# Peptides against a protein of PDB entry 5TUV, part 30

Target 1, 107 residues: chain A of PDB entry 5TUV
Amino acid sequence: KEVIDRLRYLKAEIEDLELKERELDQQKLWLQQSIKNVMDDSINNRFSYVTHEDICNCFNGDTLLAIQAPSGTQLEVPIPEMGQNGQKKYQINLKSHSGPIHVLLIN
Target 2, 107 residues: chain B of PDB entry 5TUV
Amino acid sequence: AQECQNLEVERQRRLERIKQKQSQLQELILQQIAFKNLVQRNRHAEQQASRPPPPNSVIHLPFIIVNTSKKTVIDCSISNDKFEYLFNFDNTFEIHDDIEVLKRMGM

## One batch from the design tools (peptide; made by RFdiffusion4, then SolubleMPNN)

Design b1_p11_3_s2 (from b1_p11_3, 4 letters changed)
Fold by OpenDDE base, seed 3:
Structure b1_p11_3_s2 (fold): chain B 107 residues (1-107), chain C 107 residues (1-107), chain A 11 residues (1-11)
Amino acid sequence: as target 1 above (107 residues)
Amino acid sequence: as target 2 above (107 residues)
Amino acid sequence: FIIKDKGGYFK
């Protein structure tokens, strides 16, 4: 009887959790679309930038590269492997399909 | 008993997924707020200055920030059309997306 | 960006 009651309880709870998960999925989709609409707006797009000062205030002491590229640009960081001189190779590969990539040296 | 255990595992799995989705949803909300605040800041600043900033003084979204030690040697290979970039580092680096930068800026 | 960080350098 105790096992049967536990089974019923668990099944009912799982069903409720399934509904909750679907609700969250829908909310995510709507919010993502909202963000896209806001960012695609011509006025918002015109003012969607940060300054060198903004970046410098966020990071200290290191060399900083700012890489601006179109949405959908592929950025790949492969697992470091040994190079020709026995040094590990640390790489960033960028591939854009819709526009040019712009790189700025901040520090 | 085994069925109860199976359902309890499933219940826990769903609870964890829901928790993750709730966290992701909160992050999306913060992203939208940060972006709107950024646009508002920049629009107000340009109105006061009566001109837009110089083209090379700002970084337009979307962007990433790569930070590495001042001692790191960086080699960059660029395609003719600037659609493909290859960066080689002789040491480790960190990558930060524009979302994190906006957070650090307090947006 | 579509980031594929196999090295774990994305923060």
Scores: peptide ipSAE 0.414, ipTM 0.902, DockQ to the pose 0.961
Fold by OpenDDE base, seed 2:
Formats: structure tokens, C-alpha cells, sequence
Structure b1_p11_3_s2 (fold): chain B 107 residues (1-107), chain C 107 residues (1-107), chain A 11 residues (1-11)
């Protein structure tokens, strides 16, 4: 029957797709580890920076803050709520566990 | 049959997930390339200048950029150890990560 | 960074 043949075909294809998805998951993990290794290299780490000019070229017309912090630093942006003066509170909370946070005013 | 339809839906769902994962892998590859290009640029620039840039003139990875109007008032509270930061804004802001910055830089 | 952006400000 055509339906039976179609079912068999679809089941086989889905099985192949499952294998493909697992392959992609492993590739992602490998690539993520590769990126970490590259960034943690002593020479690469020494030169892993951007300049004020770089930032200014990427953004214009506004005030720009650059916040440098260690990997794993927690950044929390709460839902805006009304403040004591009646205006909404726009807030950023930063918590680092492995080193100090550095802030630069770009413009 | 209904079973065929169910499997076809499942097949399509898996195909879309695979496509998304392939795209994510491509993004990771681009991130790694961008980082390597950044390092190469900076290394060459410092060689030409025969010195590194001043410490406070560059932003080391990882970092984020906060973009807000020039009219926005920003208050910052810092812990004694500089591990905790609280930013208060009187208006909205945008946050961009270093990955996006590198993209905008054309790395 | 580990971002918890409930305000939707991260781009």
C-alpha cells in the first residue's frame, strides 16, 4: 500500500534527521570550545581589544558606555517600574565574581 | 493517513531545527574569524607604532556597549571592590555585545 | 556576560 510505503519512508528520513541533529550539536560544542581556546591563548588575549575609535565608528548620536568585565559577569535588566519621582526606572545591575568591572565613557 | 501527516509535520519541524543549528554554527565560525582578524589588526598596529596603546584607551574583551540618548542622565553606584555596579537611567537604553561590535567593525 | 534582560534592551 502507498500509505505503508510512505510511512516507512518518513520514519527512515526522521531517523536520519535525528542523526544529523546530533552531529550538529557535537559540532557546536567543538566550535564553542575552539573559540574559548583561541580567546584564552596568551597572545590572542593580549590583543583582544577595540579602541574608542572603533566604537565611535559603530555608533553615533548617543552617549556610549563601554563596560568591560570578566567572563561570566551577570548582567540584569529589570522590567521598568515607576520610581519615587513618578518616572520609570531604567536600570542595569552588574555582578562579577572573578574580577573588577571597568567602565569607560566613549562620548 | 493521519499518521503520515503527523510524521510529515515532525519531519518539517526537525528540518527547521537543523536549519537553525546550521545557521548558529555559521555565526560561531564568523565570530571566531572576526576575533582572529581583530587580533591580527591590533598586533600589526602595535608593531607599526612600536608600542601598545595606553591602557585606558582600549576596551578589552569581553565587553558590552550601552547606548543611550545624550540627554539621558546616568547614575552609577559601585561597590567597594568594584565587583558590583548599579546603573540608573532616566530614559531607555540599548545594550550591544562585543560580537555585534566586531560585526559592525567589519572584522 | 550572562545576560538576564527582562527589559528587552539587549540587541
Amino acid sequence: as target 1 above (107 residues)
Amino acid sequence: as target 2 above (107 residues)
Amino acid sequence: FIIKDKGGYFK
Scores: peptide ipSAE 0.395, ipTM 0.899, DockQ to the pose 0.964
Fold by OpenDDE base, seed 4:
Formats: sequence, structure tokens, C-alpha cells
Structure b1_p11_3_s2 (fold): chain B 107 residues (1-107), chain C 107 residues (1-107), chain A 11 residues (1-11)
Amino acid sequence: as target 1 above (107 residues)
Amino acid sequence: as target 2 above (107 residues)
Amino acid sequence: FIIKDKGGYFK
């Protein structure tokens, strides 16, 4: 009886958790769409920027590159490999699909 | 019983997934709030200045920040087509997305 | 820093 009662309890709880998980999935989809709508708004898009000062306040002491590209631009960082002279090379590969890539030197 | 143990494992797995989804949802909420705060800040700043910022003084979303040593040599070139960009570094670097930057800005 | 800009993309 104790085992049966425990089984019944666990099954009921799992059912409740399934409902909760589905609720969270729906909320995520809704919020993602909401964010997209907010960012795509013409007024919001006009003001969706940061300044050089903003970046400098977030980072210091190093060389900073700001790379602005359209949504969906692919960024790839290959595994570092040895160069011809024995020096490791580090790379960033970018592929834009819908517009230009803009590179700014900060700091 | 084995069945109870199996369900308890499943229960725990579902609880962990729900926790992860709740965390992800919270991050999305914070992203939306941060973006709205950014837009509000910029709108207010431009209203006070009575003009938009110079085009070269701002970085429009979406963007990434590449952080590397001041000693790092950086090469930039276009690859096999005009949509592919190759950045070569002789040292390690860090990449930060705009979401992280907004967080660091306190948005 | 040392930047070699082959295409003139850095601004």
C-alpha cells in the first residue's frame, strides 16, 4: 500500500511538472517573439545603440574591436593551430548574409 | 520498488529541466528590460542634446566586442567573397556579445 | 596595438 501510494503521488507530481514545463515553453516562445517585435520597432531600432564610452566603461586595458553586423551573421572561431613559423594563429571568421559588416576600433 | 526509483529519477530530471527553463526565461526578461532601458536612455539623451549622436560615435545592435592585448597584432581581410571576413590574431582574444555589454552597463 | 588593415575596414 505504501508503494502504491508513493507511485500514485509520483505520477501525479510528474503530471503537474509536465504541465509546468509546457507552460514555460509557451512563455519562452511568447517572450522571444515579444523581444523580436520590440527590437524590430522602428523607433526602438533608431535608438538601439551603445557609445564608445559605454564600451570603455565595460572594458579597460586592452585593444577593443566592435563588430556590428546584421542579425544572422555567422561567427566562427576555429581551433587555434600552429602557423608556418611555429606561432599559434587565432582567427575569427564572419559571414554576413543580409548586409555589411562594420568594424570599429575602441579605446 | 524499482518503479518508484525510476519515477523519482524522472521527477528529479524534470525538476532540473524546469529550473533551467526558469533561468533561461529570467534571462530573456532581463534582456528585454535591458534593451528597453537602453532605448529610453538614448531617447532621453538625444532629447537633451536636441540632436542624434554622430554616426561614427555609436555602435548599433547587434554587435560583438573583441577584447585582446594591446600587443596583439590584428589582420583583417575579406575571404573568397565579399560576405566573408577573416580576422587573424597572433594572440588570444575574448568575445563578448551585446547582451553581456548591456549587463555590464547596468541596463 | 598593431592593426594591419588590408581592406580599410577598421574605423
Scores: peptide ipSAE 0.254, ipTM 0.898, DockQ to the pose 0.039; fails the geometry check
Fold by OpenDDE base, seed 1:
Structure b1_p11_3_s2 (fold): chain B 107 residues (1-107), chain C 107 residues (1-107), chain A 11 residues (1-11)
Amino acid sequence: as target 1 above (107 residues)
Amino acid sequence: as target 2 above (107 residues)
Amino acid sequence: FIIKDKGGYFK
């Protein structure tokens, strides 16, 4: 029957897609580990920086703050709410657990 | 017929997940390439200058960029150990991660 | 960074 043949085809295709999805999941894990290894390499880490010029070329006309902190630093941006003076509160909260935070005024 | 329809829906669901995962994998590949290109650029630049850049002239990864109007008033409270920062803005701002910056740099 | 952006400022 045509319906039976269609069912068999769909089931076989879904099995193939499941294998493909697992393949992609594994590739993602391997690549993530590769990126981590490359970034943690002592030589690469030494040269893992951008310049003020780099940042200025990416943005124009505004005040630019660069915030450097250790991996895993927590950054929270609360929903703007009215402050005691009647203006909305626009805030960034930073908390590092493994090292100091460094802030640079770029522009 | 109903079973065929259910499997076709499942097939489409899996195809969409695979498409999304392949896109995410491509982004990771680009991220790794951008980082390697950044390191190569900086190594070459320091070789040409015969010295490393001054400590406060560069921003080390990982970092974020905060972009706000020149008219925005920024207040910053810092803990003694520099592990906690509180930024207060009188207007809205934008946050950009280092990955986006590397993309804008053309790395 | 572990970003918790409830205000939608991350681009």
Scores: peptide ipSAE 0.395, ipTM 0.902, DockQ to the pose 0.955

Design b1_p11_3_s3 (from b1_p11_3, 4 letters changed)
Fold by OpenDDE base, seed 2:
Structure b1_p11_3_s3 (fold): chain B 107 residues (1-107), chain C 107 residues (1-107), chain A 11 residues (1-11)
Amino acid sequence: as target 1 above (107 residues)
Amino acid sequence: as target 2 above (107 residues)
Amino acid sequence: FIIKDKGGVVK
């Protein structure tokens, strides 16, 4: 029957797709680890920075804050709410557990 | 017949996930390339200058960029150890990660 | 960074 043949084909294809998806998941894991290894390399780490000029070239017309912090630093942006003075509160909460946070103001 | 339709929907769902994962892998590859290019650029620049850049002139990875209107009032409270920061804005802001910045830099 | 955006960021 045509329907039976179609079912068999679809089931086989789905099985192949499952294998492909698992392969991609593994590749992602390896690539993420590779990126980490490259960034953690002592020489690469020494040169892993951007300049004030780099940032200015990327953004125009705004006040810019450059915030450098250790990997894993938590950044929370709450939903804006009305404050006591009638002003909406736009906030960024930063918490680092592995090192200090540094901030540069760029005009 | 209904089973065929269900499996076809499932197949399409899996195909879409696979496509998304392939795109994510490509992005990770580009991130790694961008980082390597950044390091190469900085190494070359320091060699030409025969000195490293001033410490306060560069932003080390990982970092984020917060941009807001020049009219926005920014208040910052810092913990004693500089591990916690609270930023208050009187208006909206945008956050950009270092990956996006590297992309904008053309790395 | 581990970003937890609850709706305060404008893109």
Scores: peptide ipSAE 0.388, ipTM 0.900, DockQ to the pose 0.737
Fold by OpenDDE base, seed 5:
Structure b1_p11_3_s3 (fold): chain B 107 residues (1-107), chain C 107 residues (1-107), chain A 11 residues (1-11)
Amino acid sequence: as target 1 above (107 residues)
Amino acid sequence: as target 2 above (107 residues)
Amino acid sequence: FIIKDKGGVVK
């Protein structure tokens, strides 16, 4: 009897959780589209940038590369492999399909 | 019953997924807010200066920041159309997306 | 960006 009651309770709760999860999924999709629309707006796009100062304030003591590329640009970091001299190779592969990539060095 | 145990496991799994999705949704909200704040800041700054910033002084979204030690040697090969880049590092590096940068900026 | 990190990035 107790087990049966627990089963009923759990089944009902799971149904409620399914509804909640679907609601969150829809909200996520909506918000993602909203962000896209805001970023694609011509006026917003004109002002969608950071400065060298902004970056320097965020990072200290390192060599910084700022890589600007179109949305959807693919960035691949392969597993480091041992080179001929016994040194691991660390790489970044970039592939853009919709526009040029721009790289800025920031010290 | 075994069925009860299975449902309890499923319930817990769903609760965890919901929690994760709620967190992701909050992050998206913060992203949108940060972007809007960035745009407002830049609009105001350009109004005060009565001119846009020099083109090479800013980094337009979307972008990433790669940071590595100042001692790291970086080699870069670029395709003719600038659509493909290969970076080679002799040491480890970190990658930060524009979202993280905006967070660090306090946007 | 679509980032495919196979374990080469230190965060």
Scores: peptide ipSAE 0.397, ipTM 0.902, DockQ to the pose 0.722
Fold by OpenDDE base, seed 1:
Parts: sequence; structure tokens; C-alpha cells
Structure b1_p11_3_s3 (fold): chain B 107 residues (1-107), chain C 107 residues (1-107), chain A 11 residues (1-11)
Amino acid sequence: as target 1 above (107 residues)
Amino acid sequence: as target 2 above (107 residues)
Amino acid sequence: FIIKDKGGVVK
């Protein structure tokens, strides 16, 4: 009886958890769509920027490059390999299919 | 007894997934809030200044920040249409997305 | 951005 009761309890709890998980999945989809709508709004898009000061306040003491590109731009960082001159090559490959890439030197 | 143990393992797995999904949902909420706050800040600032900022003084979303040592030598090759970029560094670098920057800004 | 980092980035 005890084992049977435990089985029934566990099955019922798992069913409740399944419902909760599906609820969270739906909430995620809703929120993702909401974010897209907010970002794609023409007014919001006009004001969707940060300043040089903003970036400088976030990072100190290094060279900072800001790279702006369309959504979906591919950024690849290969495994560093030994170069012809005997030093490791550290690379970033950028490829955009929807528009130009813009690079700014912050400091 | 073995069936109970199997269900208990499944229950625990589901609980962990739910916890992860709840955390991811919270992050999305914070991202949306941060973006809205950014837009409001910029809109207010431009209203006070009675003009938009100079084009090269701001970085529009989406963007990434690359930071590296000031001693790092950076070489950049650009395609004619600015759709492809190749960056070469003689040392390591870090990449930060716009979401992380907004977090650091306290948005 | 779609980032494909194969180990060259330090975060």
C-alpha cells in the first residue's frame, strides 16, 4: 500500500510539473515576441544606442572596439594557430548578409 | 520500489529543467526592461539637448564590444561593401555583447 | 550576432 501510494503521488506530481514546464515554454515564446516587437518599433529603434561614455564606464584600461552590424551577422573566432612568424593568430571573422558593418574605436 | 526510484529521478530532472527555464525567463525580462530604460534615457537626453547626438558618437544596437590590451596590435581587412571583416590580433581579446553592456550600465 | 567561438575568445 505504501509503495502504491508513493507511485500515485509521484505520477501526479510529475504531471503537474509537465504542465508547469509547458506554461514556462509558452511564457518564453510570448516574452521573446514582446522583445522583438519593442525593439522593432520605429521610435524605439531610433533611440536604441549607447554612447562612448557608456562604454568607457563599463570598461577601463584597454583598447575598445565597438562593432555594429545587422542582426544575424556571423562572428567566428577560430582556434588560435601558429602564424608564419611564429606567433599565435587571434582572429575575428565577421560576415553580414543584410547590411554593412560599422566599427568604432572607443579608446 | 525500483519504479518509485525511477520516477523520483525523473521528478528531480524536471524540477531542475523548470528552475533553469525560470532563470532564463527572468533574464529575458531583465533584457526587455534594460532596453526600455535605455530608450527612455536617450529620448529624454535628446529632448533636453534639442538635437540628436552626432552620428559617430553613438553605437546602435545590435553591437558587440571587443576589448584587448593597449599593447595589442590590431589589423583589419574590410571588403569593398563592408559586409565582411577580418580582424587579426597579436594577443588575446574579449568579446561582450550589447546585453552584457546594458547590464554593466545598470539599465 | 551569431557567435561561433572555437576557443579564441577570453571572457
Scores: peptide ipSAE 0.387, ipTM 0.901, DockQ to the pose 0.737
Fold by OpenDDE base, seed 4:
Parts: sequence; C-alpha cells; structure tokens
Structure b1_p11_3_s3 (fold): chain B 107 residues (1-107), chain C 107 residues (1-107), chain A 11 residues (1-11)
Amino acid sequence: as target 1 above (107 residues)
Amino acid sequence: as target 2 above (107 residues)
Amino acid sequence: FIIKDKGGVVK
C-alpha cells in the first residue's frame, strides 16, 4: 500500500514538473522575442551603444579592439598554428553577410 | 522498490533541468533590463548634452571586445566590402561579448 | 555574433 501510494505520488509530481518545464520553455521563447522586439525598435536602436569610457572602465592596461558587426556575423578562432617563421599564429576570422564590420581601437 | 527509485532519479533530473531553465530565464531578464537601462542612460545623457555623441566615439550593439597585451602586434586584412576581416595576433587574446560588458558596466 | 572558438581565445 505504501509503495503503491509512493509510486502514485511520484508520477503525479513528475507530471507537474513536466508542466512546469513547458511553462518555462514558453516563457523563454516569449522573453527572447520581447528582447528582439526591444532591440529592433528604432528609438532603442539609436541609443544602443557604449562609449570608449565605458569600455576603458571595464578593462584596463591592455590594447582593446571594439568590433561592431550585424547580428549573425560569424567569428572564428582557429587553433593556433606555427607560422613560417616558427611563431604561433593567433587569429580571428570575421565574416558578415548582412552588413559591414566596424573596428575601433581603444587605448 | 526499484520502480520508486527510478522515478526518484527521474524526478531529480527534471528538478535540475527546471532549475537550469529558471537560471537561464533570469539571465535573459537581466539582459533585457541591462539593455533598457543602457538606452535610458544614453537618452538622458544626450538630452542633457543637447547633442548626440560623435559617431566614432561610441560602439553600437551588437559588438565584441578583444583585449590583448599592449605589446601584442595586431595585423588586419580587410575585404573590399568590409564584410570579411582577418586579424593576426602574435600573442593570446580574450574576447568579451556585449552582454558581459553591460554587466561589468553595472547596467 | 556567432562565435566558433576552437581554442585560440584565452578567457
């Protein structure tokens, strides 16, 4: 009797958890769409930027490159390989399909 | 019973997934809040200054930040249409996305 | 950005 009752309880709880998980999945989808809509808004897009000062406050003592590119831009970092002079090559490959890439050097 | 134990394991697995999804949802909420705060900050700043910032003084979203040593030599090859970039570094570097930057900014 | 890091980045 106790085992049967425990089984029934566990099955019911798992069913409730399945409902909760689906609810969270839906909430995530709606929130992602909301974020997209907010970012695509013309006014928000106009003000969606950071300054050189903002970046410098976040990072100090290094050379900083700010790379702005359209959504969906592909960034590849290959495994470092030896160059012709025996030096390791560290690379970033960028490819945009929807617009130009802009690079700013921040000192 | 073995069946009870199996269901307990399944229950725990689902609870962990739900916890992870709740955490991911919270991160998305924070991202949206950070973006809205950024927009509000910039709007207020431009209103006070009665002008937009100089075009080359700001970095629009989406962007990434690459930081490397000040001694690192950076070479860049650019396509004619600026859709493709190849960066070569003689040393290691770090990449940070705009979401991380906004977090560091306290948005 | 769609980042494909194959081990060249230090984070």
Scores: peptide ipSAE 0.385, ipTM 0.901, DockQ to the pose 0.715

Design b1_p11_3_s4 (from b1_p11_3, 3 letters changed)
Fold by OpenDDE base, seed 4:
Structure b1_p11_3_s4 (fold): chain B 107 residues (1-107), chain C 107 residues (1-107), chain A 11 residues (1-11)
Amino acid sequence: as target 1 above (107 residues)
Amino acid sequence: as target 2 above (107 residues)
Amino acid sequence: FIIDDKGGYYK
């Protein structure tokens, strides 16, 4: 009886958890669409920017590059390998499919 | 019983997934709030200045920030249409997305 | 991202 009662309890709880998980999945989809709508709004898009000062306040002491690219732009960072003269090479590969890429030196 | 143990494992797995999904949902909410706060800040700033910022003074979303030492030598190869970029660094670097920047800005 | 990351795509 004790085992049977425990089984019944666990099954009921799992069922409740399944409902909760589905609810969260739907909320995520709704929120993702909401964010997209907000960002795609013409007025919001006009004001969707940061300043050089904003970036400098977030980082200090280093060279900062800002890379502006359309959504969906491919970003590849290969594993560093040794160069021909023994120097390790570090690379960033960017490929846009929908528009030009713009690079700014911030600091 | 073995069945009880199996269900308890499943219960725990589902609880962890739900926790992860709740965390992801919270991050999305914070992203939306951060973006709205950014837009509000910029709208207010432009209203006070009675003009938009100069085009070269702002970084429009979406963007990434590349952070590297001031001693790092950076070489860049660009396609003729600016759809493809190859960056070469002689030292390590970090990449930060716009979401992280907004967080650091306190948005 | 760090230098040894495999990268990704813009959101």
Scores: peptide ipSAE 0.075, ipTM 0.886, DockQ to the pose 0.200
Fold by OpenDDE base, seed 3:
Structure b1_p11_3_s4 (fold): chain B 107 residues (1-107), chain C 107 residues (1-107), chain A 11 residues (1-11)
Amino acid sequence: as target 1 above (107 residues)
Amino acid sequence: as target 2 above (107 residues)
Amino acid sequence: FIIDDKGGYYK
């Protein structure tokens, strides 16, 4: 009896959780579309930038590169491997398909 | 008994997925708020200055920030059309997306 | 991300 009751309880709870998960999935889709619409707006796009000062205030004494690239640009960071001089290679590969990439040295 | 255990595992799996989705949804909300605040800030600033900022003084979204030690040697190879970039570092680096930058800015 | 976060695309 106890096992049967536990089974019924678990099945009912799982069903409720499935409904909750679907609700969250739908909310995510709507929010993503909302964000896209806001960012694609011509006025918002015109003012969608940060300054050098903004970046410098967020980070301290390290070398800073700002890489501005179109949406959909491929960003690849390979697992470090040994290089020609016995040193690990740390790389960033960028490939854009829709426009040029712009790089700024901030610090 | 085995069926109960299987359902309990499934229940826990779904609970964890729901928790993750709730967290992701909250992050999306914060992203939208941050972006709107950024646009508002920049629009107001340009109105007061009566001109847009110089083209090379700002970083337009989307972007990433790469930070590394001042001692790190960086080599950059760029394609003629600027669609492909290869960065080589002789030491570790960190990558921060524009979302994280906006958070650090307090947007 | 750090160096162990491999790959991705601009959002």
Scores: peptide ipSAE 0.081, ipTM 0.886, DockQ to the pose 0.190
Fold by OpenDDE base, seed 2:
Structure b1_p11_3_s4 (fold): chain B 107 residues (1-107), chain C 107 residues (1-107), chain A 11 residues (1-11)
Amino acid sequence: as target 1 above (107 residues)
Amino acid sequence: as target 2 above (107 residues)
Amino acid sequence: FIIDDKGGYYK
């Protein structure tokens, strides 16, 4: 009897958890769409930028490149392999489908 | 019984997934807040300066930051339409998205 | 992330 009761309890709880998970999935989709709408707003888009100073304050001691690319731009970072001169190849490949890519050297 | 144990494992699995999804939702909320704070900051700054920042002095979202040692040699190949970029580094690098930058900025 | 990842798409 105890086992049967425990089984029934666990099954009921799992059903509740399934409902909760689906609720969270819907909330995620809603929030993602909300973020997109906020970013696509004309006024927000106008002011959606950071400065060189902002970037420099976030990072120090290194060379910094800022790459501004449209949403949906494909980013590929191959696994390093040996190059023609015997050293590993460290590479970034970018491919945009909706607009040009802009690169700034910060420091 | 074995069935009870199986359901308890499943229950725990679902609880962990739910916890992860709740955390992801929290991150999305923070991202939206950070973006709104950024927009507000820039809007006020431009109002006070009575002019927008010069072109190429700011990085518009979306963007990524690439940081590498100051000793790293970077080569860049650009397509004719600037839709494709190939970066070659002679050493390791890090990539950070705009979300992380906004976090580091304290937005 | 560091170079050990294969990247993806801009969000």
Scores: peptide ipSAE 0.081, ipTM 0.885, DockQ to the pose 0.185
Fold by OpenDDE base, seed 1:
Parts: C-alpha cells; sequence; structure tokens
Structure b1_p11_3_s4 (fold): chain B 107 residues (1-107), chain C 107 residues (1-107), chain A 11 residues (1-11)
C-alpha cells in the first residue's frame, strides 16, 4: 500500500513537472521572439552600438579588434596545430553570406 | 521498489532540466534589458550632442571582440567583397561576444 | 571564449 501510494505520488509529480517544463519552453520561445523584434525595430537598430570608450573600459591594455558582421556569419576557430615554420597556428575564419564584415582596431 | 527508484531518478532529472531552463530564461531577460538600456543611453547621448557619432567611432551590433597581447602579430586576409576574413595570430587570443560586452558595461 | 574552442555562428 505504501509503495503504491508512493508510485501514484511520483507519477503525479512527474506530470506536473512536464507541464512546468513545457511552460518554460514556451516562455523561452516567446522571449526569443520578443528580443528579435526589439532588435529588428528600425529605431532600436539605429541606436544598437557601443563606442570605443565602452570597449576600452571593459578590457585592459591589450590589442583589441572589433569585428562587426551580419547575423548568421560563420565563425570558425580551428584547434591550434603546428605550422610549417614550427609554430602553432592561431586562426579565426569568418564567412558572411548576407553582407560585408567590418573590422576596427580599438586599442 | 525498483519502479519507485526509477521514477525518483526521472523526477530528479526533470527538476535539473527545469532549473537549467529557468537559468537560461533569466539570461535572456537580462540580454533584453541590457539591449534596451543601451538603446536608451545612445538615444539620450545623441540628443545631448545634437548629432550622431561618426561612422567609424562606434561598433554596431552584432559584433565580437578579439583580445590579444600587444606583442601578438596579427595578419589579416580579406576577400574582394569583404565577405570572408582570415586572421592569423602568432600567439593566443580571446573572443568575447557583444552580450558579454554589454554585461561588462553594466547595461 | 579562448583558443581551443571551435566557433559557430553569430547569433
Amino acid sequence: as target 1 above (107 residues)
Amino acid sequence: as target 2 above (107 residues)
Amino acid sequence: FIIDDKGGYYK
């Protein structure tokens, strides 16, 4: 009897958790769509930028490159391997399909 | 008894997934808030200056920041249409997305 | 992220 009652309780709780998980999934989808709508708004898009000062305040005195590219641009960072000259290859590969890529030296 | 144990394991698995989804949802909320705050800041700044910033003085979203030592040598190969970039570094680097930058800015 | 991570796509 105790085992049967425990089984019933656990099954009911799992069903409640399934409902909660589906609720969170829907909330995530709605929020993602909301973010997209806000960012795609013409007025918001006009003001969606940071300054050189903003970036410099976020990082200390290293070389800083800002790479601006359209959404969906492919970013590939291969695992470093030995090059022909004996040093490891550290690379970034960018490929855009919808527009040009812009690079700025910040610091 | 074995069935109870199996359901308890399943219950715990679902609870952990729900916790993770709640955390991810909170991050999305923070992203939207940060973006809205950025837009508001920039709108106010341009109103005060009575002009937009110069084109090459700002970085438009979406973007990434590449951070490397001042001693690092960087080579860049660019396609004619600027749709493809290849960066070569002689040492290690870090990449930070715009979301992380907005967080560091306190948005 | 740092080196050793293989990149993906811009969001």
Scores: peptide ipSAE 0.076, ipTM 0.886, DockQ to the pose 0.183

